# Designs tried in a protein design run: peptides against a protein of PDB entry 2L5G. Part 5

Target 1, 41 residues: chain A of PDB entry 2L5G
Amino acid sequence: LSKEELIQNMDRVDREITMVEQQISKLKKKQQQLEEEAAKP

## One batch from the design tools (peptide; made by RFdiffusion4, then SolubleMPNN)

Design b1_p9_3_s2 (from b1_p9_3, 6 letters changed)
Fold by OpenDDE base, seed 5:
Structure b1_p9_3_s2 (fold): chain B 41 residues (1-41), chain A 9 residues (1-9)
Amino acid sequence: as target 1 above (41 residues)
Amino acid sequence: KKLRELRVE
């Protein structure tokens, strides 16, 4: 792996992390909405 | 520092 290939792999991993964090945030928000809906009488 | 700043042309 060249230095350039390592940087490209790091940029890819950072994008994948950002995408997964956004998915986790959306899922947590949906979980909270379902918990709030289930807590309504 | 952005990862792009580590790229040497």
Scores: peptide ipSAE 0.093, ipTM 0.698, DockQ to the pose 0.046
Fold by OpenDDE base, seed 3:
Structure b1_p9_3_s2 (fold): chain B 41 residues (1-41), chain A 9 residues (1-9)
Amino acid sequence: as target 1 above (41 residues)
Amino acid sequence: KKLRELRVE
């Protein structure tokens, strides 16, 4: 791996992290909505 | 810090 290939791999991982963080955020929001719905009388 | 911010030019 050249220095440039390493940087390209880092950029790929940063994008993958961002996608996973967005998925976690959506799942947390869905969890909260389900908890709020289940807490309604 | 993102991994890109560790790039020293």
Scores: peptide ipSAE 0.093, ipTM 0.691, DockQ to the pose 0.162
Fold by OpenDDE base, seed 4:
Structure b1_p9_3_s2 (fold): chain B 41 residues (1-41), chain A 9 residues (1-9)
Amino acid sequence: as target 1 above (41 residues)
Amino acid sequence: KKLRELRVE
């Protein structure tokens, strides 16, 4: 792996982390909505 | 220096 390939792999991983963090945030919001709806009488 | 800063050289 060249220095450029390592930088490209790092930039890819940084984007993948950001996408996964956004997915986790959406899932946590959906979980909270389901918990709130389940707590309604 | 971050690895990203080495791309500008």
Scores: peptide ipSAE 0.087, ipTM 0.688, DockQ to the pose 0.070
Fold by OpenDDE base, seed 1:
Structure b1_p9_3_s2 (fold): chain B 41 residues (1-41), chain A 9 residues (1-9)
Amino acid sequence: as target 1 above (41 residues)
Amino acid sequence: KKLRELRVE
């Protein structure tokens, strides 16, 4: 792996991390909504 | 921040 190939792989991983963090945020918001709806009398 | 600093070399 050249330095350039390593940087390209790091850029790919950084994009994948960003996508997973956005998915986690959406799932956390959905969890909170389900907990709030389940807490209604 | 760290990934952008590695591109300057």
Scores: peptide ipSAE 0.088, ipTM 0.687, DockQ to the pose 0.081

Design b1_p9_3_s3 (from b1_p9_3, 3 letters changed)
Fold by OpenDDE base, seed 2:
Structure b1_p9_3_s3 (fold): chain B 41 residues (1-41), chain A 9 residues (1-9)
Amino acid sequence: as target 1 above (41 residues)
Amino acid sequence: KKLKKLKIE
């Protein structure tokens, strides 16, 4: 792996982390909505 | 961005 390939792989991993963090945030918001809906009488 | 600087060096 060249220096350029390592930097490209790091940029890819940083994007994948950002996408996973956004997915976790969406799932947590959906969980909270379902918990709030289930807590309504 | 830090990554763009490292690509030029």
Scores: peptide ipSAE 0.114, ipTM 0.720, DockQ to the pose 0.045
Fold by OpenDDE base, seed 3:
Structure b1_p9_3_s3 (fold): chain B 41 residues (1-41), chain A 9 residues (1-9)
Amino acid sequence: as target 1 above (41 residues)
Amino acid sequence: KKLKKLKIE
C-alpha cells in the first residue's frame, strides 16, 4: 500500500462513516416520532 | 485540512 492508497482508503472510510451517521440520525428521528405517537392518548 | 497536508508531503 502506497501513501496515496492509504489516503484513498481513509477518504473511503470517512464517506462510509458519514453515511452510517446519517442513517443513525434518521433512525433516531423515526424512534422519537414512534415514541411521541405511542404517548398520545 | 489534515488530509490536504498529508497529500502535499
Scores: peptide ipSAE 0.108, ipTM 0.714, DockQ to the pose 0.048
Fold by OpenDDE base, seed 5:
Structure b1_p9_3_s3 (fold): chain B 41 residues (1-41), chain A 9 residues (1-9)
Amino acid sequence: as target 1 above (41 residues)
Amino acid sequence: KKLKKLKIE
């Protein structure tokens, strides 16, 4: 792997991390909504 | 962006 290929792989991983963090945020919001709905009498 | 600077070095 060249220095450029390593930097390209880092840029890819940084994007993948951002996408996973956005998915985790959506799932956490959905979890909170379900907990709030389940806490309603 | 930080990664573009690392490509020039």
Scores: peptide ipSAE 0.118, ipTM 0.724, DockQ to the pose 0.047
Fold by OpenDDE base, seed 1:
Structure b1_p9_3_s3 (fold): chain B 41 residues (1-41), chain A 9 residues (1-9)
Amino acid sequence: as target 1 above (41 residues)
Amino acid sequence: KKLKKLKIE
């Protein structure tokens, strides 16, 4: 693995992290909405 | 930010 290949792999992982963080944020927002809906009398 | 430093070295 060259330095360039390592940097390319790190850039791929950084994009994958960003996508997972966006998914976690969407799921947390959905969880909060369901909790707020379930807390309505 | 870290990946940009590694491309300059």
Scores: peptide ipSAE 0.116, ipTM 0.723, DockQ to the pose 0.054

Design b1_p9_3_s4 (from b1_p9_3, 5 letters changed)
Fold by OpenDDE base, seed 4:
Structure b1_p9_3_s4 (fold): chain B 41 residues (1-41), chain A 9 residues (1-9)
Amino acid sequence: as target 1 above (41 residues)
Amino acid sequence: RKLRKLKVI
């Protein structure tokens, strides 16, 4: 692993983290909407 | 971004 390959792998992981965080945010918003809808009589 | 600074070290 060159220093360049290590940096490329870190950049890949940073992108994967960002994608997962966006998915978590979407799922949390959907969960909140379903909880608010289920709490309405 | 913090990772672009790591390329300069």
Scores: peptide ipSAE 0.118, ipTM 0.720, DockQ to the pose 0.055
Fold by OpenDDE base, seed 5:
Structure b1_p9_3_s4 (fold): chain B 41 residues (1-41), chain A 9 residues (1-9)
Amino acid sequence: as target 1 above (41 residues)
Amino acid sequence: RKLRKLKVI
């Protein structure tokens, strides 16, 4: 693995982390919406 | 992003 390949792998992992963080944010927002909907009489 | 600076080192 060259220095360039390691940096490319780090850039890939940083993108994957960003995608997972966006998914977690979306799921947390959907959870909150369901909790707010379930709390309605 | 901090990772882009590692390509310059």
Scores: peptide ipSAE 0.123, ipTM 0.725, DockQ to the pose 0.054
Fold by OpenDDE base, seed 3:
Structure b1_p9_3_s4 (fold): chain B 41 residues (1-41), chain A 9 residues (1-9)
Amino acid sequence: as target 1 above (41 residues)
Amino acid sequence: RKLRKLKVI
């Protein structure tokens, strides 16, 4: 593994983290919407 | 982003 391959792998992992964080944010927003909808009489 | 700066060093 060259320094360049290690940096490419780090950039891949950083993108995967960003995608997972965006998924978590979307799921948290959906959870909040469902909680707000369930709290409506 | 900090990782792209490590490619230039």
Scores: peptide ipSAE 0.122, ipTM 0.724, DockQ to the pose 0.053
Fold by OpenDDE base, seed 1:
Structure b1_p9_3_s4 (fold): chain B 41 residues (1-41), chain A 9 residues (1-9)
Amino acid sequence: as target 1 above (41 residues)
Amino acid sequence: RKLRKLKVI
């Protein structure tokens, strides 16, 4: 693995992390909405 | 993010 191949692999992982962070944010918002809906009398 | 600075070194 060259330095350039390592940097390319790091750029791929950084994109995957960003996508997973966005998914976690969406799921947390959906969880909060379901908890607020379930707390209605 | 710190990763972009590693491409310049």
Scores: peptide ipSAE 0.117, ipTM 0.717, DockQ to the pose 0.059

Design b1_p9_4_s1 (from b1_p9_4, 5 letters changed)
Fold by OpenDDE base, seed 5:
Structure b1_p9_4_s1 (fold): chain B 41 residues (1-41), chain A 9 residues (1-9)
Amino acid sequence: as target 1 above (41 residues)
Amino acid sequence: MKTLKELKL
């Protein structure tokens, strides 16, 4: 693995982390909405 | 922090 390949792998992982964090944020927001709707009479 | 692009230079 060259320095360039390591940096490319880091960039890929950083993008994957960002995508997963966005998915987690969306799911947390959806969870909160479902909990709020389920708490309505 | 340096960007990954700056670390490639």
Scores: peptide ipSAE 0.090, ipTM 0.701, DockQ to the pose 0.058
Fold by OpenDDE base, seed 1:
Structure b1_p9_4_s1 (fold): chain B 41 residues (1-41), chain A 9 residues (1-9)
Amino acid sequence: as target 1 above (41 residues)
Amino acid sequence: MKTLKELKL
């Protein structure tokens, strides 16, 4: 693995982390909305 | 903290 290949692999992992964090944020917001809707009489 | 772009230089 060259220095350039290691940096390319880091940049790929950073993009994958960002995509997963965005998915988690979306799912948490949807969970909160469903909990707030279910708590209404 | 160095950016990935700065680490490539």
Scores: peptide ipSAE 0.088, ipTM 0.699, DockQ to the pose 0.060
Fold by OpenDDE base, seed 3:
Structure b1_p9_4_s1 (fold): chain B 41 residues (1-41), chain A 9 residues (1-9)
Amino acid sequence: as target 1 above (41 residues)
Amino acid sequence: MKTLKELKL
């Protein structure tokens, strides 16, 4: 792997991390909504 | 911290 290939792989992993973090944030917000809805009488 | 741009130099 060249220096350029390593940097390209890092940039790919950073994009994949950002996508997963956005998915986790959406799931956490949906979890909170379901918990608040389930707590209503 | 080095930026991704600085790592390409």
Scores: peptide ipSAE 0.082, ipTM 0.691, DockQ to the pose 0.059
Fold by OpenDDE base, seed 4:
Structure b1_p9_4_s1 (fold): chain B 41 residues (1-41), chain A 9 residues (1-9)
Amino acid sequence: as target 1 above (41 residues)
Amino acid sequence: MKTLKELKL
């Protein structure tokens, strides 16, 4: 693994983290909507 | 903190 390959792997992981964080945010918003819907009488 | 671009220098 060259220094350049390590930096490319870091850049890939940073993109993967960003995609997972966006998915978590969408799921948390959907969870909150379901909790608010379930709390309605 | 160095950016990924600065780490390639």
Scores: peptide ipSAE 0.086, ipTM 0.697, DockQ to the pose 0.059

Design b1_p9_4_s2 (from b1_p9_4, 4 letters changed)
Fold by OpenDDE base, seed 3:
Structure b1_p9_4_s2 (fold): chain B 41 residues (1-41), chain A 9 residues (1-9)
Amino acid sequence: as target 1 above (41 residues)
Amino acid sequence: MKTLKKLKL
């Protein structure tokens, strides 16, 4: 692996991390909505 | 972003 290939792989992993963090944020918001809906009489 | 630019030098 060249220095350039390592930088390209890091940039790919950083994008994959950002996508997973956005998915986790959406799931946490949906969890909170379901908990608030389930707490209503 | 700043780290990746520094690694390309």
Scores: peptide ipSAE 0.101, ipTM 0.710, DockQ to the pose 0.059
Fold by OpenDDE base, seed 2:
Structure b1_p9_4_s2 (fold): chain B 41 residues (1-41), chain A 9 residues (1-9)
Amino acid sequence: as target 1 above (41 residues)
Amino acid sequence: MKTLKKLKL
């Protein structure tokens, strides 16, 4: 692996982390909405 | 972004 390939792999991983964090945030918000809707009589 | 570009130099 060249220095350039390592930097490209780091930049890819940083983007994937950001995408996963956004997915987790959306899922947590959706979970809370479902819990609030399920708690309504 | 800026950090990765700086590491490439």
Scores: peptide ipSAE 0.104, ipTM 0.713, DockQ to the pose 0.055
Fold by OpenDDE base, seed 5:
Structure b1_p9_4_s2 (fold): chain B 41 residues (1-41), chain A 9 residues (1-9)
Amino acid sequence: as target 1 above (41 residues)
Amino acid sequence: MKTLKKLKL
């Protein structure tokens, strides 16, 4: 593994982390919406 | 955070 391959792998992992964080944010927002709708009479 | 692009130097 070259220095360049290591940097490419880190950049891939950073993008994957960002995508997962965006998915978590979307799921948390959806959870909150479902909890709010379930709390309506 | 230092961007990974700065590590390529």
Scores: peptide ipSAE 0.104, ipTM 0.713, DockQ to the pose 0.060
Fold by OpenDDE base, seed 4:
Structure b1_p9_4_s2 (fold): chain B 41 residues (1-41), chain A 9 residues (1-9)
Amino acid sequence: as target 1 above (41 residues)
Amino acid sequence: MKTLKKLKL
């Protein structure tokens, strides 16, 4: 593993983290919508 | 925070 390969792997992981955080945000928004819909009489 | 570009130095 060169220094360049480690930096490339770090950059890949940072992109993967960003994609997962966006998915979590979408799921949390959908959860909140379902909770608000379920709280309506 | 060092950017990835600065870590290549």
Scores: peptide ipSAE 0.099, ipTM 0.709, DockQ to the pose 0.059

Design b1_p9_4_s3 (from b1_p9_4, 3 letters changed)
Fold by OpenDDE base, seed 3:
Structure b1_p9_4_s3 (fold): chain B 41 residues (1-41), chain A 9 residues (1-9)
Amino acid sequence: as target 1 above (41 residues)
Amino acid sequence: MKKLKKLKL
């Protein structure tokens, strides 16, 4: 693995982390919405 | 991102 291939692999992993963090944020928001709707009388 | 691009110079 060249230095350039290592940097390319890091840039790929950084994009994958960002996509997973966005999915976690959407799921947490959906969980909160379901908890708020279940707490309504 | 901007710090890793500096490591390629």
Scores: peptide ipSAE 0.107, ipTM 0.712, DockQ to the pose 0.057
Fold by OpenDDE base, seed 2:
Structure b1_p9_4_s3 (fold): chain B 41 residues (1-41), chain A 9 residues (1-9)
Amino acid sequence: as target 1 above (41 residues)
Amino acid sequence: MKKLKKLKL
């Protein structure tokens, strides 16, 4: 692996982390919405 | 972005 390939792999991993963090945030908001809806009589 | 570009130098 060249220095350039390592930097490209780091940039890819940073993007994948950001995408997973956004997915986790979306799922947590959906969980909270479902819990709030289920708590309504 | 700016930090990764600096590592290419």
Scores: peptide ipSAE 0.108, ipTM 0.714, DockQ to the pose 0.054
Fold by OpenDDE base, seed 1:
Structure b1_p9_4_s3 (fold): chain B 41 residues (1-41), chain A 9 residues (1-9)
Amino acid sequence: as target 1 above (41 residues)
Amino acid sequence: MKKLKKLKL
């Protein structure tokens, strides 16, 4: 792997991390909504 | 992004 290929792989991994963090944020918001809905009498 | 661009130098 060249230095350029390593940097391209790092950019891909940084994008994948960002996508996973966005998914975690959406799932946490959905969890909170379900907990708030379940706590309603 | 900004850190990866610095590694291309």
Scores: peptide ipSAE 0.110, ipTM 0.716, DockQ to the pose 0.060
Fold by OpenDDE base, seed 4:
Structure b1_p9_4_s3 (fold): chain B 41 residues (1-41), chain A 9 residues (1-9)
Amino acid sequence: as target 1 above (41 residues)
Amino acid sequence: MKKLKKLKL
């Protein structure tokens, strides 16, 4: 692994983290909607 | 990332 390959792998992991964080945010918003809907009589 | 781009020198 060259220094360039390590930096490319880090750039990939940062993009994957960002995508997973966006998915978690979407799922948390959907969870909150379901909890609010379930709290309605 | 911006710090690692500076390390490519």
Scores: peptide ipSAE 0.109, ipTM 0.710, DockQ to the pose 0.054

Design b1_p9_5_s1 (from b1_p9_5, 6 letters changed)
Fold by OpenDDE base, seed 1:
Parts: sequence; structure tokens; C-alpha cells
Structure b1_p9_5_s1 (fold): chain B 41 residues (1-41), chain A 9 residues (1-9)
Amino acid sequence: as target 1 above (41 residues)
Amino acid sequence: VKIERKLEL
């Protein structure tokens, strides 16, 4: 692996992290909505 | 404004 290939792999991983964090945020919001809906009498 | 920092090693 060249230095350039390592940087490209790092940039790819940083994008994957950002996408996963956005997915986690959406899932947490959906979980909270379902918990709030289930807590209604 | 997004400042993109290029890491040069």
C-alpha cells in the first residue's frame, strides 16, 4: 500500500463513519418516537 | 464556507 492508497482508504473510512453516524442518528430519533408513542395512555 | 484541509505527509 502506497502513502496515496493509505490516504484514499482513510478518506473512504471517514465517509463510511459519517454515513453510519447519520444512520445511527436517524435510528435513535425513530426509537425515541416509538418510545414516546408507546408511552401515550 | 467549508475549508477542506489536505493532509500532506
Scores: peptide ipSAE 0.054, ipTM 0.606, DockQ to the pose 0.079
Fold by OpenDDE base, seed 3:
Structure b1_p9_5_s1 (fold): chain B 41 residues (1-41), chain A 9 residues (1-9)
Amino acid sequence: as target 1 above (41 residues)
Amino acid sequence: VKIERKLEL
């Protein structure tokens, strides 16, 4: 692996982390909405 | 503006 290939692999992993964090944030918001709806009488 | 990161080393 060249230094350039290592940087490209890091940039790929950083994008994958950002995508997973956005998915986790969306799932947490949906969970909170479902918990708030289930708590209504 | 895309800053091309040329890491020359």
Scores: peptide ipSAE 0.050, ipTM 0.606, DockQ to the pose 0.055
Fold by OpenDDE base, seed 5:
Structure b1_p9_5_s1 (fold): chain B 41 residues (1-41), chain A 9 residues (1-9)
Amino acid sequence: as target 1 above (41 residues)
Amino acid sequence: VKIERKLEL
């Protein structure tokens, strides 16, 4: 792996992290909605 | 203005 390939791999991982963090945020919001719906009498 | 992040090692 060249220095440039390592930088490209880091940029890819940073994008993958951002995508996973957005998925986690969506899932947490959906969890909260389900908890709020389940807490309704 | 977009600031491009350059990684320098």
Scores: peptide ipSAE 0.056, ipTM 0.609, DockQ to the pose 0.070
Fold by OpenDDE base, seed 4:
Structure b1_p9_5_s1 (fold): chain B 41 residues (1-41), chain A 9 residues (1-9)
Amino acid sequence: as target 1 above (41 residues)
Amino acid sequence: VKIERKLEL
């Protein structure tokens, strides 16, 4: 791995982390909605 | 001409 390839791989991983964090936030919001709906009699 | 600024660490 060249230093340039390492930086490009870091930038890729940072983008993937951001995308996964957004997905986790969306899933947590949907989980909370389902838990609230299931708690209604 | 694309001047790719190489990041020197």
Scores: peptide ipSAE 0.054, ipTM 0.607, DockQ to the pose 0.037

Design b1_p9_5_s2 (from b1_p9_5, 6 letters changed)
Fold by OpenDDE base, seed 4:
Structure b1_p9_5_s2 (fold): chain B 41 residues (1-41), chain A 9 residues (1-9)
Amino acid sequence: as target 1 above (41 residues)
Amino acid sequence: VKIEREIEV
């Protein structure tokens, strides 16, 4: 792995982290909505 | 990790 390949792999991982964080945020928001809906009598 | 990018000019 060259220095350039390592940088490219880091940039890829940083993009993947950002995508996963956005997915986690959406899932947490949906979880909260379902918990609030399930708490309604 | 701080990667300092040396730009070779």
Scores: peptide ipSAE 0.035, ipTM 0.517, DockQ to the pose 0.058
Fold by OpenDDE base, seed 2:
Structure b1_p9_5_s2 (fold): chain B 41 residues (1-41), chain A 9 residues (1-9)
Amino acid sequence: as target 1 above (41 residues)
Amino acid sequence: VKIEREIEV
């Protein structure tokens, strides 16, 4: 792997981490909404 | 990391 390939792989991983963090945030918000809806009589 | 699955929410 060249230095450029390592940088490209790092930039890809950083983007993928950001995408997963956004998905986790959306899932946590949906979980909270479902918990709040289930707690309503 | 290869993300092979999107989770729709």
Scores: peptide ipSAE 0.034, ipTM 0.516, DockQ to the pose 0.048
Fold by OpenDDE base, seed 3:
Structure b1_p9_5_s2 (fold): chain B 41 residues (1-41), chain A 9 residues (1-9)
Amino acid sequence: as target 1 above (41 residues)
Amino acid sequence: VKIEREIEV
């Protein structure tokens, strides 16, 4: 693996991390909404 | 290969 291939692999992983973090944020928001709806009388 | 996993919520 060249230095350039390692940088390209890092940039790919950083994009994958960003996508997973956005999914986690959406799931946490949905969880909070469901907990708030379940707590209503 | 971009593995874009869309998780619909």
Scores: peptide ipSAE 0.036, ipTM 0.499, DockQ to the pose 0.042
Fold by OpenDDE base, seed 5:
Structure b1_p9_5_s2 (fold): chain B 41 residues (1-41), chain A 9 residues (1-9)
Amino acid sequence: as target 1 above (41 residues)
Amino acid sequence: VKIEREIEV
């Protein structure tokens, strides 16, 4: 792996991390909504 | 992450 290939792989992983973090944020918001709905009498 | 790219010439 060249230095350029390593940088390209790091850029790819950084994008994948950002996508996963956005998914986690959406899932946490959905979890909170479900917990709030389940806490209604 | 911000990656500073040094291009080796």
Scores: peptide ipSAE 0.036, ipTM 0.551, DockQ to the pose 0.081

Design b1_p9_5_s3 (from b1_p9_5, 5 letters changed)
Fold by OpenDDE base, seed 1:
Structure b1_p9_5_s3 (fold): chain B 41 residues (1-41), chain A 9 residues (1-9)
Amino acid sequence: as target 1 above (41 residues)
Amino acid sequence: VKIKREIEV
């Protein structure tokens, strides 16, 4: 792998990390909503 | 995640 290929792979991984972090945030928000709905009498 | 990169030109 060239230095340029390594940088391109790092940029891809950074985008994938960002997408996964957004998914985790959405799932955590959905979990909290379900927990708050389940805690209502 | 915070990644520090040094990019040599």
Scores: peptide ipSAE 0.049, ipTM 0.606, DockQ to the pose 0.168
Fold by OpenDDE base, seed 4:
Structure b1_p9_5_s3 (fold): chain B 41 residues (1-41), chain A 9 residues (1-9)
Amino acid sequence: as target 1 above (41 residues)
Amino acid sequence: VKIKREIEV
């Protein structure tokens, strides 16, 4: 692995982290909505 | 990680 290939792999991982964090945020928001809906009488 | 790219010109 060249230095350039390592940087490209890091840039890919940083993008993947950002995508997963956005997915986690959406799932947490959906979880909260379901908890609020389930707490309604 | 903040990689500083030194752009060698």
Scores: peptide ipSAE 0.043, ipTM 0.567, DockQ to the pose 0.062
Fold by OpenDDE base, seed 5:
Structure b1_p9_5_s3 (fold): chain B 41 residues (1-41), chain A 9 residues (1-9)
Amino acid sequence: as target 1 above (41 residues)
Amino acid sequence: VKIKREIEV
């Protein structure tokens, strides 16, 4: 693996991390909405 | 947050 290939692999992983963080944020918001709806009498 | 990483190799 060249230095350029390692940088490209890191840029790919950083994009994948960003996508997973956005998914986690969406799931946490959905969890909170479900908890708020379940807490209604 | 955009973290700038410098990689020294």
Scores: peptide ipSAE 0.049, ipTM 0.605, DockQ to the pose 0.156
Fold by OpenDDE base, seed 3:
Structure b1_p9_5_s3 (fold): chain B 41 residues (1-41), chain A 9 residues (1-9)
Amino acid sequence: as target 1 above (41 residues)
Amino acid sequence: VKIKREIEV
Protein backbone atom coordinates (compact mmCIF):
# COMPACT_ATOMS: atom_id res chain seq x y z
CA LEU B 1 0.00 0.00 0.00
CA SER B 2 1.39 3.39 -1.05
CA LYS B 3 1.01 6.45 1.22
CA GLU B 4 -1.74 7.65 -1.15
CA GLU B 5 -3.68 4.34 -0.93
CA LEU B 6 -3.50 4.56 2.90
CA ILE B 7 -4.90 8.13 2.83
CA GLN B 8 -7.69 7.06 0.44
CA ASN B 9 -8.55 4.14 2.74
CA MET B 10 -8.67 6.54 5.75
CA ASP B 11 -11.05 8.89 3.87
CA ARG B 12 -13.28 5.90 3.07
CA VAL B 13 -13.30 4.77 6.72
CA ASP B 14 -14.10 8.34 7.91
CA ARG B 15 -17.16 8.36 5.58
CA GLU B 16 -18.23 4.90 6.78
CA ILE B 17 -17.92 6.05 10.44
CA THR B 18 -20.11 9.11 9.71
CA MET B 19 -22.77 6.90 8.04
CA VAL B 20 -22.78 4.40 10.94
CA GLU B 21 -23.03 7.23 13.53
CA GLN B 22 -26.08 8.62 11.67
CA GLN B 23 -27.66 5.13 11.65
CA ILE B 24 -26.99 4.71 15.40
CA SER B 25 -28.58 8.14 16.10
CA LYS B 26 -31.67 7.21 14.04
CA LEU B 27 -32.03 3.82 15.77
CA LYS B 28 -31.60 5.35 19.27
CA LYS B 29 -34.31 7.92 18.47
CA LYS B 30 -36.63 5.17 17.21
CA GLN B 31 -35.93 3.06 20.33
CA GLN B 32 -36.78 6.02 22.60
CA GLN B 33 -40.04 6.63 20.69
CA LEU B 34 -41.04 2.96 21.06
CA GLU B 35 -40.18 3.00 24.80
CA GLU B 36 -42.26 6.20 25.28
CA GLU B 37 -45.23 4.67 23.40
CA ALA B 38 -44.96 1.41 25.40
CA ALA B 39 -44.91 3.39 28.69
CA LYS B 40 -48.29 5.08 27.95
CA PRO B 41 -51.16 3.66 30.10
CA VAL A 1 -5.93 13.22 12.21
CA LYS A 2 -4.78 15.53 9.38
CA ILE A 3 -2.42 13.59 7.11
CA LYS A 4 -0.53 15.82 4.67
CA ARG A 5 -1.26 14.91 1.05
CA GLU A 6 1.25 15.92 -1.54
CA ILE A 7 -0.40 15.70 -4.96
CA GLU A 8 2.34 15.01 -7.47
CA VAL A 9 1.30 16.77 -10.70
Scores: peptide ipSAE 0.049, ipTM 0.602, DockQ to the pose 0.060

Design b1_p9_5_s4 (from b1_p9_5, 6 letters changed)
Fold by OpenDDE base, seed 5:
Structure b1_p9_5_s4 (fold): chain B 41 residues (1-41), chain A 9 residues (1-9)
Amino acid sequence: as target 1 above (41 residues)
Amino acid sequence: VKLERKLEL
């Protein structure tokens, strides 16, 4: 792996992390909505 | 202003 290939792999991983963090945020919001709906009498 | 992150190795 060249220095350039390592940088490209880091940029890819940073994008994958951002995508996973956005998925986690969406799932947490959905969880909160389901908890709020389940807490309604 | 977007700060560009430079990676120096």
Scores: peptide ipSAE 0.055, ipTM 0.613, DockQ to the pose 0.081
Fold by OpenDDE base, seed 2:
Structure b1_p9_5_s4 (fold): chain B 41 residues (1-41), chain A 9 residues (1-9)
Amino acid sequence: as target 1 above (41 residues)
Amino acid sequence: VKLERKLEL
């Protein structure tokens, strides 16, 4: 792996982290909504 | 304008 290939792999991982964090945030919001809906009498 | 952040190592 060249220095450039390592930088490109880091940039890819940083994008993947950002996408996973956004997915976790969406799933947490959906979980909270389902918990709030299930708590309605 | 997106500033492309170059990571210089």
Scores: peptide ipSAE 0.058, ipTM 0.627, DockQ to the pose 0.070
Fold by OpenDDE base, seed 4:
Structure b1_p9_5_s4 (fold): chain B 41 residues (1-41), chain A 9 residues (1-9)
Amino acid sequence: as target 1 above (41 residues)
Amino acid sequence: VKLERKLEL
């Protein structure tokens, strides 16, 4: 791995982290909606 | 002329 390949791999991982964090946020919002709907009598 | 600052690690 060159230094440039290592930086490119870091940039890739940072983009993947951002995408996964956005997915987690969407899933948490959907979980909260389902919990609020299930708590209604 | 676009000066691109490269970060040297």
Scores: peptide ipSAE 0.047, ipTM 0.583, DockQ to the pose 0.037
Fold by OpenDDE base, seed 1:
Formats: C-alpha cells, structure tokens, sequence
Structure b1_p9_5_s4 (fold): chain B 41 residues (1-41), chain A 9 residues (1-9)
C-alpha cells in the first residue's frame, strides 16, 4: 500500500464513519419518538 | 463553518 492508497482508504473510512454516525443519530431519534409515544396515557 | 484540516503525512 502506497502513502496515497493509505490516505484514500482513510478518506473512505471517514465517509463510512460519518454515514454510520448519521444512521445512529436517526435510530436514536426514532427510539426517543417511540419511547415518548409509548409514554403517552 | 467546519474547517477541514488537511492531513499531510
């Protein structure tokens, strides 16, 4: 692996991390909504 | 505004 290939792999992983973090945020918001809906009398 | 830091190795 060249230095350039390592940087390209890092950039890919950083994009994948960002996508997973966005998915986690959406799932956490959906969880909170379901918990708030279930807590309604 | 996010400042993107370029990593130069």
Amino acid sequence: as target 1 above (41 residues)
Amino acid sequence: VKLERKLEL
Scores: peptide ipSAE 0.059, ipTM 0.609, DockQ to the pose 0.100

